Peptides against a protein of PDB entry 5HOI. Designs and how they scored, part 289

Target 1, 351 residues: chain A of PDB entry 5HOI
Amino acid sequence: FRYMPFSPAGTPFGFTDRRYLTMNEVGYVSTVKNSEQYSITVSFFDVGRFREYHFEDLFGYDLCFLNEKGTLFGQSKTGQIQYRPHDSIHSNWTKIIPLQAGERITSVAATPVRVIVGTSLGYFRSFNQFGVPFAVEKTSPIVALTAQNYRVFSVHYSQFHGLSYSLSELGTSSKRYYKRECPLPMSLPNINSDMKKDANLDYYNFNPMGIKSLFFSSYGDPCIFGSDNTLLLLSKWRSPEESKWLPILDSNMEIWKMSGGKETTDIHVWPLALAYDTLNCILVKGKHIWPEFPLPLPSEMEIRMPVFVKSKLLEENKAILNKKNEIGADTEAEEGEEDKEIQIPVSMAAE

## One batch from the design tools (peptide; made by RFdiffusion4, then SolubleMPNN)

Design b1_p27_1_s2 (from b1_p27_1, 13 letters changed)
Fold by OpenDDE base, seed 1:
Structure b1_p27_1_s2 (fold): chain B 351 residues (1-351), chain A 27 residues (1-27)
Amino acid sequence: as target 1 above (351 residues)
Amino acid sequence: DLEETKELIAELKAKAPRKAKPVNILA
């Protein structure tokens, strides 16, 4: 296993000179490779609220986190981090994170009030928005981070224990844990089954955990979107004993419904954020499971409990069609291969 | 568990602003 730098909804280069370092509901950060240099562009979905900007990257930033106030960059090997406010009134700052031999920054997160750095050795480093350190804590190896306001959602990996998560609040005086290194019920990518396609191997080499993104919902609930394309939400996290991971969307099932029940292999959901009751996402068309250039417009996918069984829906639709044909036996309606949209039974659409 | 997930989704839907119909991008 190799610890790789993780950024929310980041994409690999693949066979191209460009990739997305990160994307979310605010915007997307792209990098273009030019020899030994990189050109970084910070783009926004709300072009009326924010102005796109670019800069030359001499360090090869491979970590990124975008928020409404600025962009955090990191270099996994050198330990360099840079925070760039979107507003020109505030100065950029750079810091070097001390790394041990073989240690890597694996993830970074930034809010308007906190900067967080996680490492492959499990160093959790917290700063204010100006890069002033608060604390250094030793945890299990960190593989992913996200943050909203003062809250941090961290994913940890151990070869012995698998995936775990923590949920913490970084107050002014102390760190509070709501959850500390609890088991994360997310399936890891299966190398043997899923790696039959070269594109899946490239993505696995970029992101061996298969975490496409993690974020806080608009209501402040931790969310994670794995390689299984299921959106998990952490319910009741304020009550440690009652807290559960709830599957609130199977995006493969939603694509299958939207395609009229056809098995599609060329449409993929790329998660951005959970806004209220909708997954903000990119609908990717093509061979790659990640968005290419140019970035498609974001789509909204309504959250739905994954209780649908494809076989039952196909049987019910076949039964409805057979009943229509029995009633319609007096009209010689030609068997046009009408793309029979799977009507979701009204009883199941209201759930 | 199913009931808790249904309740959560119902709560999220009830709190959601009444957005205009999702643009069916698959059309």
Scores: peptide ipSAE 0.233, ipTM 0.712, DockQ to the pose 0.673
Fold by OpenDDE base, seed 4:
Structure b1_p27_1_s2 (fold): chain B 351 residues (1-351), chain A 27 residues (1-27)
Amino acid sequence: as target 1 above (351 residues)
Amino acid sequence: DLEETKELIAELKAKAPRKAKPVNILA
């Protein structure tokens, strides 16, 4: 297994000279390769609140985290990190993270008050927004990080134990754990089934964990979106014994429903954030499961408990159509090819 | 587990701001 640099909703280059380093509800960060240099653009969805900016990257940043106050960049091999506030009043800062032989920065996260760096050897480094260090802790190898305010959600990997997660709070004086290296019930990408398409192999080589994104919800609950396209939310995390990962959206099922029960292989959900009861996402149409350029407008997908079986929904829809046809048999309604949208019964949307 | 997921989704829906019209994503 090879540790790869992870950023939330980051995309591979594929066959192109450009990719997204990260994207979320705030915006998206792109990089374009120009010979040995990169041009980075930080773009925002709220163009009234923020101004797009760009800069030349001489280091080849392969890690990124975007928040409402700035962008954190990292170079996985050299250990260089840079924080760039969106506001020009605040100075950029750069720091070198010391790395051991073969160690890589695997993920970075930033909030308005904290900067976090995780490594392939499990070094967890915390800083304030000005790059002043708080602590260095050694954990299991870190593969992904996200943060909101003082809270950090970290994903860890062990060859023997698979995926685990931690939830911690980085106070002023100490790190508090709510969860510490607990099992993460997320399916890893299946190389044999999913790799039938070259595009899936390219994505697997870029992100072998299949974690498309991880974030905190608007209510501050840890969320993860894996290769199975299921949104998991960590419920009751304040009570360590009661904490559970709850599947709150099967995006493949929702795409199937939206497609009128047609099996689609060219529509993909790319997660950005969980805003209240909606997954903010990019709908990707094409061969690649990730968005290309230009970035489509974000879409909202309502969260729904994944309890429906496709066969039952098709049978129920057929029964509803048959009843409508039995009631409508007295009126000469023409055989219009009405796009048979699977209307989810309102009763099942409330369960 | 189903009930806990139902309760959580119901809580998230209840706390959500009054929905803007769902953008018909596939239109």
Scores: peptide ipSAE 0.234, ipTM 0.712, DockQ to the pose 0.692; fails the geometry check
Fold by OpenDDE base, seed 3:
Structure b1_p27_1_s2 (fold): chain B 351 residues (1-351), chain A 27 residues (1-27)
Amino acid sequence: as target 1 above (351 residues)
Amino acid sequence: DLEETKELIAELKAKAPRKAKPVNILA
């Protein structure tokens, strides 16, 4: 296993000169290779609320986190971080994170009130929005971070124990844990099944954990979207004994339904955020499972329990069609080729 | 487990703003 720099919904370069460093509900950050330099652009979905900006990156930032107030950048090898407010009222600041030999920054997160840095050795570093340090804690190796307000969701990896997670609150005086290095029931990418396409190998080399994104919902619940394209939500996390990971969307099943039950290999869900009962995402069309340039408009996908079996839905649809044909034998209505949309039974859509 | 997921989804749907019908983006 190799610790790679992780950013929420970040994309690889592949065979191109450009990639997305991160994207979420606020916007997207792109980087373009210009010889030995990089040009970074911070773009927004709400163009009326925010102004797009760009700058030259001499450091080769490979970590990014975007929020409503600014963008945090990081360089995994050098330990350099930079925070750039979106407004001109607050100044940019830069800091070097001390790294041990072979240590890497693996993930960064920023809220309007906190900056968090996680490393491959499990150093968890917390700062305020001005880069003033609060604490340094030693945890299991950190592979992913996200944050909302004062709350941090961290994913950890051990070769012996697999994936674990922590949920913590970074108050003014102390860190509180709601969950501390608890097992994360997410499947790792299956190299043998998924590697049949070169594009999947490129993505695995970029992100060996297969975590496409992690975020907090609009209600402040931790969410994770893995390589299986299932959205997991941490329910009841305030009650340590009652807290569970719930699968709330199988995006492959939803794409299959939307395609009229056709097996599609060229449509992929790229997660941005969970807003109420809808996954905000990019629908990617093409060979790569990640969005290319230009970025498509975001789509909304309604959350649904992953309880449907494809074979059963196809049998039910055949039974409905056969009944229509038995009743329709008495009426010479010109059956135009109405695209056979899989009618989801209303009884199962209400469960 | 299934019931807790049903309850959660029902709660999220009940709290969601009454959006206009999701535009079928594949239409």
Scores: peptide ipSAE 0.233, ipTM 0.710, DockQ to the pose 0.633
Fold by OpenDDE base, seed 2:
Structure b1_p27_1_s2 (fold): chain B 351 residues (1-351), chain A 27 residues (1-27)
Amino acid sequence: as target 1 above (351 residues)
Amino acid sequence: DLEETKELIAELKAKAPRKAKPVNILA
């Protein structure tokens, strides 16, 4: 197994000179290969609140985390990290994270008050927003991080136990755990079924865990979006015994409904954030499951319990169409049956 | 489990600001 650098909603280069290092509800960070250098651009969705900026990257940053106050960059192999505030009033800072032989930074996260670095050996390093270290903890190997305020959601990988997660709070004096290395019920990418398309193999090589993104919801609940395109939310995490991962959206089912029940293979959901009851996402049309350039505008997808069976919805839609045709049988209008959107019965939309 | 998911989704929907319907970009 190879630990790859993970950033939330980061994209591979593929056959291009460009990729997104990260994207979320705040904006998107892109990098372009310029010979031996990279040009990084930090762009924002709220252009009235933030000004786009760019810089030359001589280090080849492969890790990124964007928040409302700044951008954290990391180089997985060298251990270099850089924090760049969006406001020019605050100074940029750079630090080298000590790495052992073969150790890599696997993920980085930043909030307005904390910087977190996770490694392939399970070193969890915490800093303040100025790069002053608080603690170093040894955990299981870290594969993904996200953070909101003082709270950190970490995903761990063990060859023996698969995926686990931790939920912790980085106070001033101590780290509190709400969850510590508990099983994460996320499906890993299936190499045999999904890898028949070259584009899926490229993505698997970039992100072998299939974690497209992880974030905190607007209510501060941990969310994860895997290769199965299902949004999982951690419910009741304040009560460790009652805490459960709940599937709150099957995005493949929602795309299938939006396409009028047509099986589409060229439309993909790319997750950004969960805002209230809506997944903020990029709807990607094309061969790649990730957004290309230019970035499409974000879309909102309403969360829905994944209880629908495609066959049942198709049968019910046929029954509704047949009833409409029986009521309309006096008007011989050959309105082609093929383009009628699947009307989900109101009874099923309310369950 | 189903009921807990229904309750959570209902809670999230009840707390959500009344946004305008998302524009269906696939239409």
Scores: peptide ipSAE 0.234, ipTM 0.711, DockQ to the pose 0.687

Design b1_p27_1_s3 (from b1_p27_1, 15 letters changed)
Fold by OpenDDE base, seed 4:
Structure b1_p27_1_s3 (fold): chain B 351 residues (1-351), chain A 27 residues (1-27)
Amino acid sequence: as target 1 above (351 residues)
Amino acid sequence: DLEEGKKLLEELRAKRPRPAKPVDILA
């Protein structure tokens, strides 16, 4: 296992000279390799609120986090971080995070009030938006970070214990834990089953944890979207004993439903954010499970509890078709059975 | 767990300021 730099919804280069460093509901950050340099572009979905900007990256930033006020960049090997406000009023700042031999920055997060750096040795470093340090804490190895306001959702990895998570609040004087290194019931990528396609191996090498993204919902609930394409939401996190991960969307099931029950392998959900009861996402068409260039427009997928079994839905639809054919006895139109789109009952789509 | 999930989704839906956009996977 190797600790890789993680950014929310970041994409690999693959066979190209370009990738997305990160994307979310605010926008997307791309990097293009130009010989030994990189050109970074920060783009926004709300073009009326924000102006796209670019700059030359001499450091090879491989970590990124975008928020409504600025973009945080990091270089996993050198420990360099840069914060760039979107406005021209606030100055950019750069810092070097001290790294031990073999230590990597594995994830970075930024809010309008906090900057967070996590490392492969489990150093959790916190700063304000101006790069003034608050604290350094030693945790289990950090593999992913996201943050909203003062809250931080961190994912940790141990070779012995697998994935864990923490939920913390970074006040002015102290860090409060709501959850501290609790088990994360997310499936890891299965190399033997999923790596049959070269594209999956490229993605696994880029992101061995299979965490496509993690974010806070619009209501401040931690969300994670793994390699199984299931959206997990942490319910009742304010009550530590009652807190649980709820599977609130199986995106493979929703694609299967929307395709009329046809198995498809060329459409993929790429998660951006959870806004109310809608997953903001990119619908990716093609061989790669990640978006390519140009970026498609974001889609809003309604979340649904994954309570349906494909086989039952197929049986019920066959039973409905048979009943319709028994009632409609007179028109013997031999239209071939194979291509009939499975109409999923609206009641079943609403459950 | 299912009831808690359903209740959460109902609460999230009730707070939505606008209808969800249709998702066309074929477009």
Scores: peptide ipSAE 0.319, ipTM 0.859, DockQ to the pose 0.804
Fold by OpenDDE base, seed 5:
Structure b1_p27_1_s3 (fold): chain B 351 residues (1-351), chain A 27 residues (1-27)
Amino acid sequence: as target 1 above (351 residues)
Amino acid sequence: DLEEGKKLLEELRAKRPRPAKPVDILA
């Protein structure tokens, strides 16, 4: 195992010279590799609120976090970070994070009020939006970060204990924990089953934790989307004893339903954000599980509890088809190969 | 757990400011 730089919904280069550094509900950050340098573009979904911009990257930024006020960049090996406001009113700033021998920045996060840096040795560094440091804390090794306002969701990894998470508030005077290094019930990528396709090995080498993204919902609940394509939401996190991870979407099940019960291997959900009861996502068509270029328009997938069993739905649909065929025995058998889309009853789409 | 999840989804749906856009995966 090696610690890799993580950014929310970041993509590998694959066989190309370009990738997404990060993407979310605000927009997407791309980088193109030139012979000697990188060109970074910061693009937005709301073209009326924000203007796309680009710059030359001489450092090879491999970490990124986008918010409504700016973009944070990081270089995992050198410890360099840069914050770029989207407006021209606030200045860009750079900082070097001190790293020990073999230490890497593994994740960065930024809100309009906080900047957070996490490392492979478990150094948690907090700053204000101007790069003024608040604190340095030693935790278990950090593998992923996201933040909303003053709140931080961190994912930790131990070789002995697997994945854990913390939820904290970074006030002006102190850090408060709501959850501190609690077990994270997320499945790790299965190297033996999933590596049958070369594309899955490339993605695993880029992201060995299989965390496609993590974010806060529109209501401030921590969300994580793993390699199993299940969206987990942390419910009741304000009550430590009642707090639990809820599986609120199986995206493979939803794709299967939308495909009329056909098994598809060329459609993939790439998570951006949770807005109300909808997963904002990219529907990826093709062999790769991540979006390529150009980026498709975002889709809104309604979240549904994964309570349905495929076999039962197929049996119920067969029973409905058999009843229709028994009643329809008097009307002409036009043998048209009508792709009988399994009409999933609207009631099952509403539950 | 299921009841808590269903209640959460109902509360999220009730707060949605607009209908979800139809997702056509075949398009």
Scores: peptide ipSAE 0.318, ipTM 0.858, DockQ to the pose 0.809
Fold by OpenDDE base, seed 3:
Structure b1_p27_1_s3 (fold): chain B 351 residues (1-351), chain A 27 residues (1-27)
Amino acid sequence: as target 1 above (351 residues)
Amino acid sequence: DLEEGKKLLEELRAKRPRPAKPVDILA
């Protein structure tokens, strides 16, 4: 298995000179190849609150995490990390993370109060926002990280046990676990079914876990969005025995619904954040499942439990159409071939 | 699980400060 650098909602280069290092509800970080160097731009959705900035990257940062106070960059192979506050009041800092032979930084996360580095050997390194180290812990191999305030959601991978997760709090004196290396019920990308399109292979090579993003909700619940385009939320995580992963959105089903029950292959949901009951996302049009340049404006998709079965909805709509035709048989109105959009009943859209 | 999910969604919706923006997939 090859550990790849992961950043939330990061995109591959593909055949281009540019990609998104990360994106979320705050903004998006892009990098452009320019000969042997990179130009990084940190852009924001709230242009009134934040000023866009750019810099030359001589290190080839392949890891990124954006928050409301700054951007953390990392280089997976060299172990270099850089934190850049968005304000000019606080100084940038750079650090080298010690890596063993073959070890890689696999993910980085930053909050206004914590910096976290995870590695392919399962080294979990914590720092304050100024790069002062707190602790080094050895865990199972880390494949993804996100953080909010003092909380860290980590995803781990074992060849024998698959995916697991931890939820921890990095207090001032100690690390607390709410969940420690518990099974993560997320489907891995199926190489045989999903790799039928070259674009899917390119994405798999970039992100073999298929984790498009992970974040904390606006209420501090861990969320993960996998290759199956299902949003999972960890409910009741404060009560370890009651904690469950809830599938709260099937984005493929929602796109199918919005398309009037037409199968679409050129519309994709790219997750950014969960705000209340709305998935903040990019609606991607085209061949690639990830956003290209320029970045479309974010959309808000209402979350819905995946309780509907396509076949049942198709049968119900067919039954409604048949009843309309039985009632309408007395009116010879040449209603032309109206594109039979499957009207999803508003009642089914509200449940 | 379904009832827990429904309750969660109701609680999240009730806390939403504004209507969700319409999603136009055709735009």
Scores: peptide ipSAE 0.317, ipTM 0.859, DockQ to the pose 0.805
Fold by OpenDDE base, seed 1:
Structure b1_p27_1_s3 (fold): chain B 351 residues (1-351), chain A 27 residues (1-27)
Amino acid sequence: as target 1 above (351 residues)
Amino acid sequence: DLEEGKKLLEELRAKRPRPAKPVDILA
């Protein structure tokens, strides 16, 4: 196993000279290779609120986190981090995170009030928005971070225990845990079954945990989107004993429903954020499960509990078709069973 | 669990300030 730098909804280079370092509801950060350097562009979905900017990256930033106030960059090997406010009123700052031999920064997060750095040795470093340190804590190895306001959602990995998560609040005087290294019931990528396609191997080498993104919902609930394309939401996290992960969307099932029950292999959901009851996402068309260039416009997918069984719909629709044929209603031709648009019951389309 | 999930989704839907945009996967 190799610790790789993780950024929310970041994409690999693949066969190209460019990739997305991160993307969310605010915008997207791209990097382009140009000889021994990189050109970074910070782009926004709300072009009326924010102005796109670019700069030359001499360090090869491989970590990024975008928020409404600025962009945090990190270099996983050197330990360099840079915060760039979107507003020119505030100065950029750079810091070197001390790393041990073989240690990597694995994830970074930033809010308007906090900067967080996580490492492959489990060092959790917290700063204010100006790069002033608050604390250093040693946890299990950190593989992913996200943050909203003062709250941090961290994902940890152990070779013995698999994935765990923490939910913490970074006050001025102390760190509070709501959850501390609790089991995360997310499936890891299956190397043997899924790696038959070269594109999946490239993505696995970039992101071996299969975490496409993690974020806080608009209501401050931790969300994670894994390689299984299921959106998990942490419910009741304020009550430690009642807290549970809810599967709130199977995006493969939703794509199947939207296709009229056709199996599609060329449409993929790329998660950005959860806004109310809608997954803000990129619908990716093509061979790669990640968005290429140019970035498509974001889509809003309504979240629905994955209670639906494909086989039952197929049986119900066959039974309806057989009844229509018995009543002598117009036999639209026997187009193959795979090509018939499946009527999804309105009750299951509303749930 | 399902009831809690459904209730959560209903509460989230009720707080949505606008209708969701239609998702056209064929577009």
Scores: peptide ipSAE 0.318, ipTM 0.859, DockQ to the pose 0.795

